# Designs tried in a protein design run: peptides against a protein of PDB entry 2ODG. Part 23

Target 1, 89 residues: chain A of PDB entry 2ODG
Amino acid sequence: MTTSQKHRDFVAEPMGEKPVGSLAGIGEVLGKKLEERGFDKAYVVLGQFLVLKKDEDLFREWLKDTCGANAKQSRDCFGCLREWCDAFL

## One batch from the design tools (peptide; aimed at target 1 R37 V44)

Design b2_p21_5 (made by RFdiffusion4)
Pose (drawn by RFdiffusion4):
Structure b2_p21_5 (pose): chain A 89 residues (1-89), chain P 21 residues (1-21)
Amino acid sequence: as target 1 above (89 residues)
Amino acid sequence: EMEEQEELVEKGVEMAKELNE
């Protein structure tokens, strides 16, 4: 899973108020769609993951249906957000 | 820093729920 350094950096230090486009697997284009959906910050998107009880199928369907992210990009967010929770939740 | 981070996580969950309604 050749995730960018952002994946390791994200689960290596607190997220603070970093932009949603900072989450691994969410590019600038995808960050914009989520932003238009009311997720201007990454901690708002992590909240959606927590609401879905880490249901990978619901999360992927939600992210894909919400912005059109591919099955590949959604995997990065799941492990990225999930691993952050493992160190941080 | 961690306490502030926990508050942001809680706030994110509340906002995510509000956006789902």

Design b2_p21_5_s1 (made by RFdiffusion4, then SolubleMPNN; from b2_p21_5, 12 letters changed)
Fold by OpenDDE base, seed 4:
Structure b2_p21_5_s1 (fold): chain B 89 residues (1-89), chain A 21 residues (1-21)
Amino acid sequence: as target 1 above (89 residues)
Amino acid sequence: TLERERKLIEEGVRKAKELLK
């Protein structure tokens, strides 16, 4: 699977207080929708990822329902968080 | 710091539970 530079940049270092839009698959449109729902930082979306026990289907469904992410966007976001956790958690 | 990083992760989990499980 090919990853984006955005993905590589995110998984290369601790996320700190990076905005939600720094996550792979989350652009300006999805980012604004997530922020409106209270998910304003990447670590809050990571929180949801962990609450869902890193389940891909559950997380991707949640992301779709929450901000309208399509299949590619949810895949990219899930993969981004999965690989970040493998490296830092 | 990594300690602060872990605190943010814990906060993220808490906030996620509060917002939408």
Scores: peptide ipSAE 0.747, ipTM 0.941, DockQ to the pose 0.793
OpenDDE base, seeds 1, 2, 3, 5: peptide ipSAE 0.743, 0.351, 0.745, 0.746; ipTM 0.940, 0.832, 0.941, 0.941

Design b2_p21_5_s2 (made by RFdiffusion4, then SolubleMPNN; from b2_p21_5, 11 letters changed)
Fold by OpenDDE base, seed 3:
Structure b2_p21_5_s2 (fold): chain B 89 residues (1-89), chain A 21 residues (1-21)
Amino acid sequence: as target 1 above (89 residues)
Amino acid sequence: MLEEEKKLIEEGVKKAKELLK
């Protein structure tokens, strides 16, 4: 399965203080919703990914419930965090 | 961190932890 340039840009380097909107699958709409819930940085969402033990189904469900992400958006976000962790965690 | 922001994060974490049960 192919990835986006946004995905490749994110997984290529330490995420540091990158905003939540830098995550693949998280556009302006979802980013604003996540920020309103306190998840303004990508590393905060990473924290949830790790709390859920990197489980795809659980993370995608959490993301859907939290900001209304659809299947494509949650898949892209999960894949982005998974591959980032493979490289840097 | 602002107290209100902390509460929002705690709610999000709680939601995630509940999914593990």
Scores: peptide ipSAE 0.374, ipTM 0.849, DockQ to the pose 0.115
OpenDDE base, seeds 1, 2, 4, 5: peptide ipSAE 0.348, 0.348, 0.358, 0.361; ipTM 0.835, 0.837, 0.841, 0.842

Design b2_p21_5_s3 (made by RFdiffusion4, then SolubleMPNN; from b2_p21_5, 10 letters changed)
Fold by OpenDDE base, seed 3:
Parts: sequence; structure tokens; C-alpha cells
Structure b2_p21_5_s3 (fold): chain B 89 residues (1-89), chain A 21 residues (1-21)
Amino acid sequence: as target 1 above (89 residues)
Amino acid sequence: VLEEEQKLIEEGVEKAKELLK
């Protein structure tokens, strides 16, 4: 499966203080909803990903419940965090 | 402000932990 340039840009370097909207699959709408819930930085969402033991189904369900992400958005976000962790964690 | 943000994040964490049960 092919990835977006947004995905490639994110997984290529340490995420540092990048905003939540820098995650693949997280656009302006989802980003605002996540920020309203306290998840303003990508590393806060990474924290949830790790709490859920990197489980795809659990993370994607959490993301859907938290900000209304659809299947593609949650898939892209999960893949982004998974590949980032493979490189840097 | 920080206290309110912490509460919101904790709600998110609790939601995730519930999924692990």
C-alpha cells in the first residue's frame, strides 16, 4: 500500500513538538477536535498509541470515538505512528 | 488552565485503558 507525502515527512524525523495535525490522516477538522480534548501535540496521541500497546484495532477505535475519524483517517494515523515507532522508539 | 487540560487528557487515557479490559 502506498503512503502520502505527509506520512513520509512525519516518519522521517523525530516528532518533537509537532502539532497533532502533522499526523497522517489528521486534517483540520479532526485536529481541532483532538485539540479540544487536550491532544494538541502529536506526542500526546503517540502516548495513547503506546498505552494501547500499539494495537491497531484498539487505537483506531479510540481515535474514532475521540474525534470521529473514519476508516481511512484512522488507518493513516495508525500507520504513521507505527512506522515512526519502528524508526525511533 | 493546565489543570483543565490535564483533566481532558486523563479522560482520554481512561478511555484507552477501558479498551484494554
Scores: peptide ipSAE 0.287, ipTM 0.786, DockQ to the pose 0.134
OpenDDE base, seeds 1, 2, 4, 5: peptide ipSAE 0.285, 0.275, 0.174, 0.282; ipTM 0.787, 0.779, 0.741, 0.784

Design b2_p21_5_s4 (made by RFdiffusion4, then SolubleMPNN; from b2_p21_5, 12 letters changed)
Fold by OpenDDE base, seed 3:
Structure b2_p21_5_s4 (fold): chain B 89 residues (1-89), chain A 21 residues (1-21)
Amino acid sequence: as target 1 above (89 residues)
Amino acid sequence: MLEEEKKLIEEGIKKAKELLK
């Protein structure tokens, strides 16, 4: 599958303290909902991704339940974190 | 990776675990 420029920009460098909205698939609406739930930084969502042992179904379901992400948004976010980990972890 | 980045990842894991409780 093809990726967005947002995805490529994220996986190209350390994430540092980038806001949650920097993740592919996470726009303003989803970002605000995640922030309200305590997931305000990309590294916190990465933390959740790792806690769920990089399981795609578990992570995407969690994202849907937490902020209402649709299938494409959750896929994009999962893929973004997966490829970031492949590059840096 | 950078030590600063590693620290943030560890903090992210910790926070995520806390939020799941």
Scores: peptide ipSAE 0.702, ipTM 0.928, DockQ to the pose 0.814
OpenDDE base, seeds 1, 2, 4, 5: peptide ipSAE 0.276, 0.294, 0.696, 0.695; ipTM 0.796, 0.810, 0.927, 0.927

Design b2_p21_6 (made by RFdiffusion4)
Pose (drawn by RFdiffusion4):
Structure b2_p21_6 (pose): chain A 89 residues (1-89), chain P 21 residues (1-21)
Amino acid sequence: as target 1 above (89 residues)
Amino acid sequence: EEEEKEEEVEEAREAGEEALE
């Protein structure tokens, strides 16, 4: 899973108020769609993961149906958001 | 539909803010 340094950096330190495009697997294009959906910050998107009880199928369908992210990009967000929770939740 | 979206986003914001505590 050749995730960018952002994946390790994200689960290496608190997220603070970093932009939603900062989440691994969310590019600038995808960050814009989520932003238009009301997710201007990454901690708002992490909240959606928590609401879905880490249901990978619901999360992937939600992200894909919400912005059109591919099955590949959604895997990065799931492990990225999930691993952050493992160190941080 | 718009109201449901706003409520979903608000719940996700509250859950995210609680995770930062």

Design b2_p21_6_s1 (made by RFdiffusion4, then SolubleMPNN; from b2_p21_6, 11 letters changed)
Fold by OpenDDE base, seed 4:
Structure b2_p21_6_s1 (fold): chain B 89 residues (1-89), chain A 21 residues (1-21)
Amino acid sequence: as target 1 above (89 residues)
Amino acid sequence: MEKELKELVEKSEKAGKEALK
């Protein structure tokens, strides 16, 4: 599988204060839903990713339950955070 | 989801929402 430019842009640098919508797989619709639930920054979602011990199934399930992400969206988001952590954590 | 992890996620969400009020 190939990655998106959005993915590559995110994993290329420290995430800092990037909004949640900067995560691969998180578009406007999902981003707004996440923000309404208190997940306004990418690093907040990173926090959940880490609390779940980087487990793919747990994270993707959480994302689906929290904002309605489909399989591709949750996969893209998970991969984005995994590769970011591999580079910077 | 494991019970303990679910509780942590829920607490995190509550904290996040409160921080944005």
Scores: peptide ipSAE 0.214, ipTM 0.782, DockQ to the pose 0.119
OpenDDE base, seeds 1, 2, 3, 5: peptide ipSAE 0.196, 0.200, 0.130, 0.196; ipTM 0.766, 0.770, 0.693, 0.768

Design b2_p21_6_s2 (made by RFdiffusion4, then SolubleMPNN; from b2_p21_6, 10 letters changed)
Fold by OpenDDE base, seed 1:
Structure b2_p21_6_s2 (fold): chain B 89 residues (1-89), chain A 21 residues (1-21)
Amino acid sequence: as target 1 above (89 residues)
Amino acid sequence: MEKKLEEEVKKAEKAGKEALK
């Protein structure tokens, strides 16, 4: 299974103030919905990822329920955060 | 069980946001 360029760009460097839309799997539609819920920065979603103890099923379900992410989008986003954490935490 | 945990997390997040207003 290969990753997208967007994934590679995100996991390659510190997160900083990157917008939520920088996360793999999070496009314009999902990004807007997340921002409306207060998840405007990637690090806010990272916080949720960590609160859920990095559990894939819990996080992906949360993302689906929060912004309507489909299976691929939630998988891409989860993988993006997991690999970022492996590199920087 | 998963949905219950998600609801608890969401409630905590909402409470946190309200506390910062």
Scores: peptide ipSAE 0.050, ipTM 0.565, DockQ to the pose 0.090
OpenDDE base, seeds 2, 3, 4, 5: peptide ipSAE 0.029, 0.048, 0.030, 0.037; ipTM 0.550, 0.572, 0.549, 0.561

Design b2_p21_6_s3 (made by RFdiffusion4, then SolubleMPNN; from b2_p21_6, 10 letters changed)
Fold by OpenDDE base, seed 2:
Structure b2_p21_6_s3 (fold): chain B 89 residues (1-89), chain A 21 residues (1-21)
Amino acid sequence: as target 1 above (89 residues)
Amino acid sequence: MEEELKRQVKLAEEAGRKALE
């Protein structure tokens, strides 16, 4: 499968203080919902990804339940974090 | 989802939300 430029931009460098909306699959709508739930930075979502032991099903389910992400959005977000971790974790 | 993982996720969410208040 192909990735977006947004994905490539995110996985290319340490995420630092990047906002949650920098994650692939997380647009304005989902970003705002995540921020309202306390997930303002990408690294906070990374934290949940790691708590869930990088499990795709668990993470994507959590993301859906937390902000209403659809299948593509959750897949893109998961893939983004997975590849970032492969490079930097 | 395993109950302990659910608890940890929820706890982290609550902590994060409180930190932003």
Scores: peptide ipSAE 0.208, ipTM 0.779, DockQ to the pose 0.134
OpenDDE base, seeds 1, 3, 4, 5: peptide ipSAE 0.192, 0.205, 0.208, 0.197; ipTM 0.765, 0.773, 0.774, 0.771

Design b2_p21_6_s4 (made by RFdiffusion4, then SolubleMPNN; from b2_p21_6, 11 letters changed)
Fold by OpenDDE base, seed 2:
Structure b2_p21_6_s4 (fold): chain B 89 residues (1-89), chain A 21 residues (1-21)
Amino acid sequence: as target 1 above (89 residues)
Amino acid sequence: SMKELKEQVELARKKGLEALQ
């Protein structure tokens, strides 16, 4: 699959304090919903990703249930976190 | 909020454990 520049920008460097909206697949709408649920930083979503043991189905289902992410959005977000972890974790 | 976050984390943790059973 082809990745977005947003994805490439995210996976290229340490996550730091990047907002949740910096994750691939997470736009303004999903970002606001995640922030309302306590997931204001990308590293908080990373935490959930790790709690779910990097399981794609579990994470994408959680993301869908939590903020209404569609299949592409959840796929992009999962891929973003997976590749970031491969590089930095 | 922290309350909501804690609930979500715990929910995810439980779901993960259930998936391994």
Scores: peptide ipSAE 0.135, ipTM 0.674, DockQ to the pose 0.152
OpenDDE base, seeds 1, 3, 4, 5: peptide ipSAE 0.083, 0.068, 0.066, 0.064; ipTM 0.617, 0.609, 0.588, 0.596

Design b2_p21_7 (made by RFdiffusion4)
Pose (drawn by RFdiffusion4):
Structure b2_p21_7 (pose): chain A 89 residues (1-89), chain P 21 residues (1-21)
Amino acid sequence: as target 1 above (89 residues)
Amino acid sequence: AEEEVEEARELGEAARKAAEA
């Protein structure tokens, strides 16, 4: 899973108020769609993951149906957000 | 849609603040 350094950096330090496009697997284009959906910050998107009880199928369907992210990009967010929770939740 | 975002904001904000603690 050749995730960018952002994946390790994200689960290596607190998220703070970093932008949603900072989450691994969310590019600038995808960050914009989620932003238009009311997710201007990454901690708002992490909240959606928590609401879905880490249901990978619901999460992938939600992200894909919400912005059109591919099955590949959604995997990065799931492990990225999930691993952050493992160190941080 | 607003309710869903608000719920996710509250949970995500609480998890962020807990990680900064």

Design b2_p21_7_s1 (made by RFdiffusion4, then SolubleMPNN; from b2_p21_7, 8 letters changed)
Fold by OpenDDE base, seed 1:
Structure b2_p21_7_s1 (fold): chain B 89 residues (1-89), chain A 21 residues (1-21)
Amino acid sequence: as target 1 above (89 residues)
Amino acid sequence: MEEEVEKAKKLGEEAVKKALA
């Protein structure tokens, strides 16, 4: 129910050119895998999130299939993008 | 419906792949 400082830092400001690894739930391992698939910036993952119409199940499943994210990592990443969109989109 | 969902999941990924080419 609580968020990380990484989450709070991300949702507090426009994401600009932040790397994919700046997303909550995305560490070095997952970040590298996402970068290899072309998702090098946080805004590219945001794009996929929006294409999936902000659907939690679809996004989290996609993230798991794409980089091997576990349940917590996918939940943290989804929550990060959802709250960022609530603030800025 | 399952085909539609799968297509949606791949849409963004396909666009990214094309952008990298």
Scores: peptide ipSAE 0.231, ipTM 0.748, DockQ to the pose 0.093
OpenDDE base, seeds 2, 3, 4, 5: peptide ipSAE 0.136, 0.082, 0.073, 0.088; ipTM 0.703, 0.655, 0.649, 0.650

Design b2_p21_7_s2 (made by RFdiffusion4, then SolubleMPNN; from b2_p21_7, 8 letters changed)
Fold by OpenDDE base, seed 3:
Structure b2_p21_7_s2 (fold): chain B 89 residues (1-89), chain A 21 residues (1-21)
Amino acid sequence: as target 1 above (89 residues)
Amino acid sequence: MKEEVERAEKLGRAAVEAAEA
């Protein structure tokens, strides 16, 4: 399947202090909701991804429950983090 | 929620620091 430029830009380099909104699938609306819940940086969501042991179903369900992400948004976000981890971890 | 964020933040920070060192 194809990926977005946003996805490619994210997985191409270390994430450092990038905001949560830099994650593929996370736009302004979802980003603000995540920030309100304390997930303000991409690495915090990465942390939750790892807490859930990279389980796709668990992570996507969590993202849906936390910020209201739809299926595409949660899939894009999961794929973004998975590929970043494959490249850097 | 606070506990969840703290756990995620701790693990995430450690991961990126290790990956980017």
Scores: peptide ipSAE 0.791, ipTM 0.955, DockQ to the pose 0.841
OpenDDE base, seeds 1, 2, 4, 5: peptide ipSAE 0.060, 0.087, 0.791, 0.092; ipTM 0.631, 0.640, 0.954, 0.636

Design b2_p21_7_s3 (made by RFdiffusion4, then SolubleMPNN; from b2_p21_7, 6 letters changed)
Fold by OpenDDE base, seed 4:
Structure b2_p21_7_s3 (fold): chain B 89 residues (1-89), chain A 21 residues (1-21)
Amino acid sequence: as target 1 above (89 residues)
Amino acid sequence: MEETVERSRELGEAAVRAAEA
């Protein structure tokens, strides 16, 4: 499958203080919901990805339950973080 | 959810620092 430019932009560099909305699959709606739950920066969601031991099913389920992400949104977000970790961790 | 957020923030912050090193 092909990736979005948003995905490529995110995985190309260290994320630093990028907002949660910078993650692939996380648009305005999901971003606001995540921010309301305290996941305001992309690195906080990265932390959850690591807490869940990079498990795809657990992470995608968590994202769905936390902000209402659909299958594509959760897939895109998971893939974005997986590839970022492969590049920088 | 508060504990989840705190754990995630701690691990995420550490990971970002490692990536910048």
Scores: peptide ipSAE 0.759, ipTM 0.929, DockQ to the pose 0.862
OpenDDE base, seeds 1, 2, 3, 5: peptide ipSAE 0.757, 0.757, 0.756, 0.758; ipTM 0.927, 0.927, 0.926, 0.929

Design b2_p21_7_s4 (made by RFdiffusion4, then SolubleMPNN; from b2_p21_7, 8 letters changed)
Fold by OpenDDE base, seed 5:
Structure b2_p21_7_s4 (fold): chain B 89 residues (1-89), chain A 21 residues (1-21)
Amino acid sequence: as target 1 above (89 residues)
Amino acid sequence: MKEEVEKAEELGKAAVEKAEA
């Protein structure tokens, strides 16, 4: 399975204060919805990913329910955070 | 939602600080 350049860019460097829209699978539409719910930074979504104990099904379901992410978007976002954690945590 | 966000913020912030310090 191939990844996007956005994914590769994100997992290759520190997260810091990056906006939620920096996450793979999270475009402007989903990003705005996440921000409205209080998930304005990538690290907040990372936090939710960790709260859910890195469970793919739980996280992807949460993302769908929270911002309306489709299967590809939730998969891309999950993969992005998983690989970031593998690289940095 | 506030509690959910608060938990996420706490864990996320801690994780980033740990990873990037």
Scores: peptide ipSAE 0.785, ipTM 0.955, DockQ to the pose 0.835
OpenDDE base, seeds 1, 2, 3, 4: peptide ipSAE 0.773, 0.783, 0.768, 0.769; ipTM 0.953, 0.954, 0.947, 0.948

Design b2_p21_8 (made by RFdiffusion4)
Pose (drawn by RFdiffusion4):
Structure b2_p21_8 (pose): chain A 89 residues (1-89), chain P 21 residues (1-21)
Amino acid sequence: as target 1 above (89 residues)
Amino acid sequence: AAEEAEVALARAAGEEAKAAA
C-alpha cells in the first residue's frame, strides 16, 4: 500500500484542523466534493467513519457515492482513518 | 435537511475525536 508520506504523517501526529484534502486517499478534486458536502475539515470526515462503525462496505459506498472515489482511493482512507483511530481511538 | 443532520452528527463525532487527540 504505497500510501504517500501523508498516511504515516497523519497517524504520527494529531490531525488538528488540517484540510479534508489532507486525508490519505482524498485528493484535491475529491476534497472539493466533500467540502461542497459540508466537510471543510478532515475531522468532519473522520466523524463519518466513526458514525459508520468502521463498516468498510458502508464507508466505501458512502465515500464513493458521495464523491465518486474509486475502490482504490477508498482503501487508503479506510486504513488511514482506521489506523489513526488505532493510535488515537 | 437529512444531509445537514448527517454532517452535524459527523462533525460532532469528529470534534470529540479531535479533542481527545

Design b2_p21_8_s1 (made by RFdiffusion4, then SolubleMPNN; from b2_p21_8, 11 letters changed)
Fold by OpenDDE base, seed 3:
Structure b2_p21_8_s1 (fold): chain B 89 residues (1-89), chain A 21 residues (1-21)
Amino acid sequence: as target 1 above (89 residues)
Amino acid sequence: SELEKIVEEARKAGEEALKKA
């Protein structure tokens, strides 16, 4: 499986104050829905990812229920956070 | 399903925490 440049850009450095839309799989539509629910920064979604103990099924289902992410979008977002954590957490 | 119930509880807890921030 290949990754996007967006994914590579995100996992390459500390995420700091990056907006939620900087996460792979999260475009403008999903980003706006996440922001409306309080998840405006990538690190807030990281927090939820960690609360769910990095579990893929739990996180992807949460993302689907929270912003309507499809299977590819949730997979891309999960992979982005997983690889970021492997590098920096 | 049980998975959906667990996810929903986690979502609610997260959103409640965000409202307090």
Scores: peptide ipSAE 0.144, ipTM 0.705, DockQ to the pose 0.093
OpenDDE base, seeds 1, 2, 4, 5: peptide ipSAE 0.098, 0.128, 0.135, 0.107; ipTM 0.654, 0.689, 0.694, 0.668

Design b2_p21_8_s2 (made by RFdiffusion4, then SolubleMPNN; from b2_p21_8, 13 letters changed)
Fold by OpenDDE base, seed 3:
Structure b2_p21_8_s2 (fold): chain B 89 residues (1-89), chain A 21 residues (1-21)
Amino acid sequence: as target 1 above (89 residues)
Amino acid sequence: EELKEEVEKAKKLGEEALKKA
């Protein structure tokens, strides 16, 4: 399937200290909710992705429960992190 | 707090991943 420019920009380079809102599928609304809960940087969500051993169902459920992400948002975020890991880890 | 513990675990693994990237 096709990806967004936001996705392509994220997976193209190391994420460093990028804010959580730089992740595909994470807009301002979801980003603020994640930040309020301590997931303020993209790498913290990457960490949770790894804690859950890259399991799609577990991660997408976690994202929904944590910030209210819908199916597309959680799919986009998961795919973004998966492809980033494939490129850099 | 359980949420704080979850965040700290995530931060640790995320930081380690960035070191490998």
Scores: peptide ipSAE 0.808, ipTM 0.962, DockQ to the pose 0.847
OpenDDE base, seeds 1, 2, 4, 5: peptide ipSAE 0.091, 0.803, 0.804, 0.099; ipTM 0.661, 0.961, 0.962, 0.685

Design b2_p21_8_s3 (made by RFdiffusion4, then SolubleMPNN; from b2_p21_8, 13 letters changed)
Fold by OpenDDE base, seed 2:
Parts: C-alpha cells; structure tokens; sequence
Structure b2_p21_8_s3 (fold): chain B 89 residues (1-89), chain A 21 residues (1-21)
C-alpha cells in the first residue's frame, strides 16, 4: 500500500512538539477527540503506542475506542508511528 | 487526570487482551 504525504512528512523528522493531528490518519475530528482526552501532542499517542508494546491490534483497538478511528485511520496512524519508531528509536 | 485514566485503561486493556491471545 502507498502512504500519504502526511505520513511521509511525519516519519521524515523528529516529531518534537507536533500536534496529535500531525499523525497520519488523525484529522481534525479525531484530533479534537484525542485532545479532549489529553492526547494533544503526537508524542503522547506515541507513548500509548509504546505502552502497548507496538502491537498493531492493541493500538488500533485502543485508538478506535478512544476517538472512534475507523480501520483506515487506525491503520494509517499505526503505520505512521511504526515507521517513525523504526527511524528514530 | 483524564489522560492518566486513559493511559491506565489502555495498559489494563492491553494486558487483558494479551492474556486472551
């Protein structure tokens, strides 16, 4: 599968203080919901990704339960974080 | 905080799901 430019932009550099909405698969709707739950920065979601030991099923289910992400959104977000970690962790 | 609760819930959920797997 191909990735979005948003994905490529995110995985290309350290995430720093990037907002949660900078993650692939996380648009304004999901971003707002995540922010309401305290996940305002991409690195906070990264934290959950790592807490779940980078497990795809667990992370995608968590994301769905937390902000209502659909299958594509959760897949895109997972892939974004996975590739970022492969490059920078 | 809300964030702390969500983190705990995610950890707990993950542990339970891993046990079932």
Amino acid sequence: as target 1 above (89 residues)
Amino acid sequence: SELEEQVKLAEKKGEELRKKA
Scores: peptide ipSAE 0.204, ipTM 0.738, DockQ to the pose 0.116
OpenDDE base, seeds 1, 3, 4, 5: peptide ipSAE 0.188, 0.189, 0.111, 0.032; ipTM 0.719, 0.720, 0.642, 0.561; seed 4 fails the geometry check

Design b2_p21_8_s4 (made by RFdiffusion4, then SolubleMPNN; from b2_p21_8, 10 letters changed)
Fold by OpenDDE base, seed 5:
Structure b2_p21_8_s4 (fold): chain B 89 residues (1-89), chain A 21 residues (1-21)
Amino acid sequence: as target 1 above (89 residues)
Amino acid sequence: SALEEQVKKARELGEEALAKA
C-alpha cells in the first residue's frame, strides 16, 4: 500500500511538539475531539500507542472509541506511529 | 477520572519516548 504525503512528512523527522493533527489519519475533526479529551499533542497519542504496547487492534479500537476514527483513519494513524517508532526509537 | 488518568499515563510515556528519540 502507498502512504500519504502527510504520513511521509511525519515519519521523516522528530515529533517534538507537533499537534495531534499532524498524525496521518487525524484531520481537523478527529484532532479537535482528541484535543478536547486531553490528547493535544502527537506525542501524547504516541504515549497511548506505547501504553497499548504497539498493539494494532487495541490502538485502533482505542482511537475509534476516543474520537470516532474510522477504519482507514485508525489504520493510517497506527501506521504513522509504528513507522515513526521504527525510525526514531 | 479514568480519562484523566489515561491521558496522564500516555503523556508520561510519550515524554519518555521523545527523550529517547
Scores: peptide ipSAE 0.826, ipTM 0.969, DockQ to the pose 0.822
OpenDDE base, seeds 1, 2, 3, 4: peptide ipSAE 0.825, 0.823, 0.825, 0.826; ipTM 0.968, 0.968, 0.968, 0.968

## One batch from the design tools (peptide; aimed at target 1 R37 G38 F39 Q48)

Design b2_p22_1 (made by RFdiffusion4)
Pose (drawn by RFdiffusion4):
Structure b2_p22_1 (pose): chain A 89 residues (1-89), chain P 22 residues (1-22)
Amino acid sequence: as target 1 above (89 residues)
Amino acid sequence: AAEAEVALARELGEAARRAAEA
């Protein structure tokens, strides 16, 4: 999983109020769609993951259906958000 | 329904953010 340094940096330090486009697997284009959906900050999107009980199928369907992210990009967010939770939740 | 979903996700994510900073 050749995730960008952002994946390791994200699970290496607190998220703070970083922008949603900062989450691994969410690019600028995808960050914009989630932003239009009311997720202007990454911690709002992490909240969606928590609400879905880490249900990978529900999460991927949600992200894809919400913004059209591919099965590849959604994997990065799942492990990225999940690993952050492992160190942080 | 979308506003309620986002409000819930914001609440839980905000709590997780504050806990990670603590």

Design b2_p22_1_s1 (made by RFdiffusion4, then SolubleMPNN; from b2_p22_1, 9 letters changed)
Fold by OpenDDE base, seed 2:
Structure b2_p22_1_s1 (fold): chain B 89 residues (1-89), chain A 22 residues (1-22)
Amino acid sequence: as target 1 above (89 residues)
Amino acid sequence: SMEEIVERARELGEAAREKALA
């Protein structure tokens, strides 16, 4: 599948202090909800991704339950973190 | 369990919310 420019921008460099909304699939609405739940930075969501041992089903389910992400949003976010990890972790 | 880990992570995140968003 094709990726968004947002995805490409994120996976191209260390994420540093990027806000959670920088993740592919995480727009204004989901970003705000994640921030309200304490996931304000992309690296916090990365942490959850890693704690779940990069398991797609577990992560996407968590994301859905946490901020209401739909299937595409959770897929995009998962793919974004997976490819970032492949490059930098 | 993973369920417990997920919940704990959420709780820790929320506990840090005020500091993170200040």
Scores: peptide ipSAE 0.085, ipTM 0.635, DockQ to the pose 0.107
OpenDDE base, seeds 1, 3, 4, 5: peptide ipSAE 0.081, 0.057, 0.042, 0.078; ipTM 0.630, 0.617, 0.567, 0.611

Design b2_p22_1_s2 (made by RFdiffusion4, then SolubleMPNN; from b2_p22_1, 12 letters changed)
Fold by OpenDDE base, seed 3:
Structure b2_p22_1_s2 (fold): chain B 89 residues (1-89), chain A 22 residues (1-22)
Amino acid sequence: as target 1 above (89 residues)
Amino acid sequence: SMAETVALAEKLGREAREKALA
């Protein structure tokens, strides 16, 4: 499937200190909710992704429960982190 | 604090796994 420019921008370089909102699928609404739960940086969400052993179902369910992400948002976010890890981890 | 951060990470990860396996 076709990815967004936001996805391509994220997976193209080390994430460094990028905010959580830089992740594909994470807009302003979801980003604020994640920040309220302590997930202010993309690398904090990456940490959760890795703790869940990169499992798609576990991660997407967590994201849904944590910030109310819908199916597309959780899919986009998962894909973004997966491809970033493939390139840099 | 760091302790709180670690506790949060462990809690959320465990809860997600438990829910998926229920």
Scores: peptide ipSAE 0.134, ipTM 0.710, DockQ to the pose 0.078
OpenDDE base, seeds 1, 2, 4, 5: peptide ipSAE 0.134, 0.089, 0.089, 0.091; ipTM 0.711, 0.684, 0.671, 0.681

Design b2_p22_1_s3 (made by RFdiffusion4, then SolubleMPNN; from b2_p22_1, 13 letters changed; failed a check: too like the target's own chain)
Amino acid sequence: SLEEEVKKAEELGKKAVEEALK

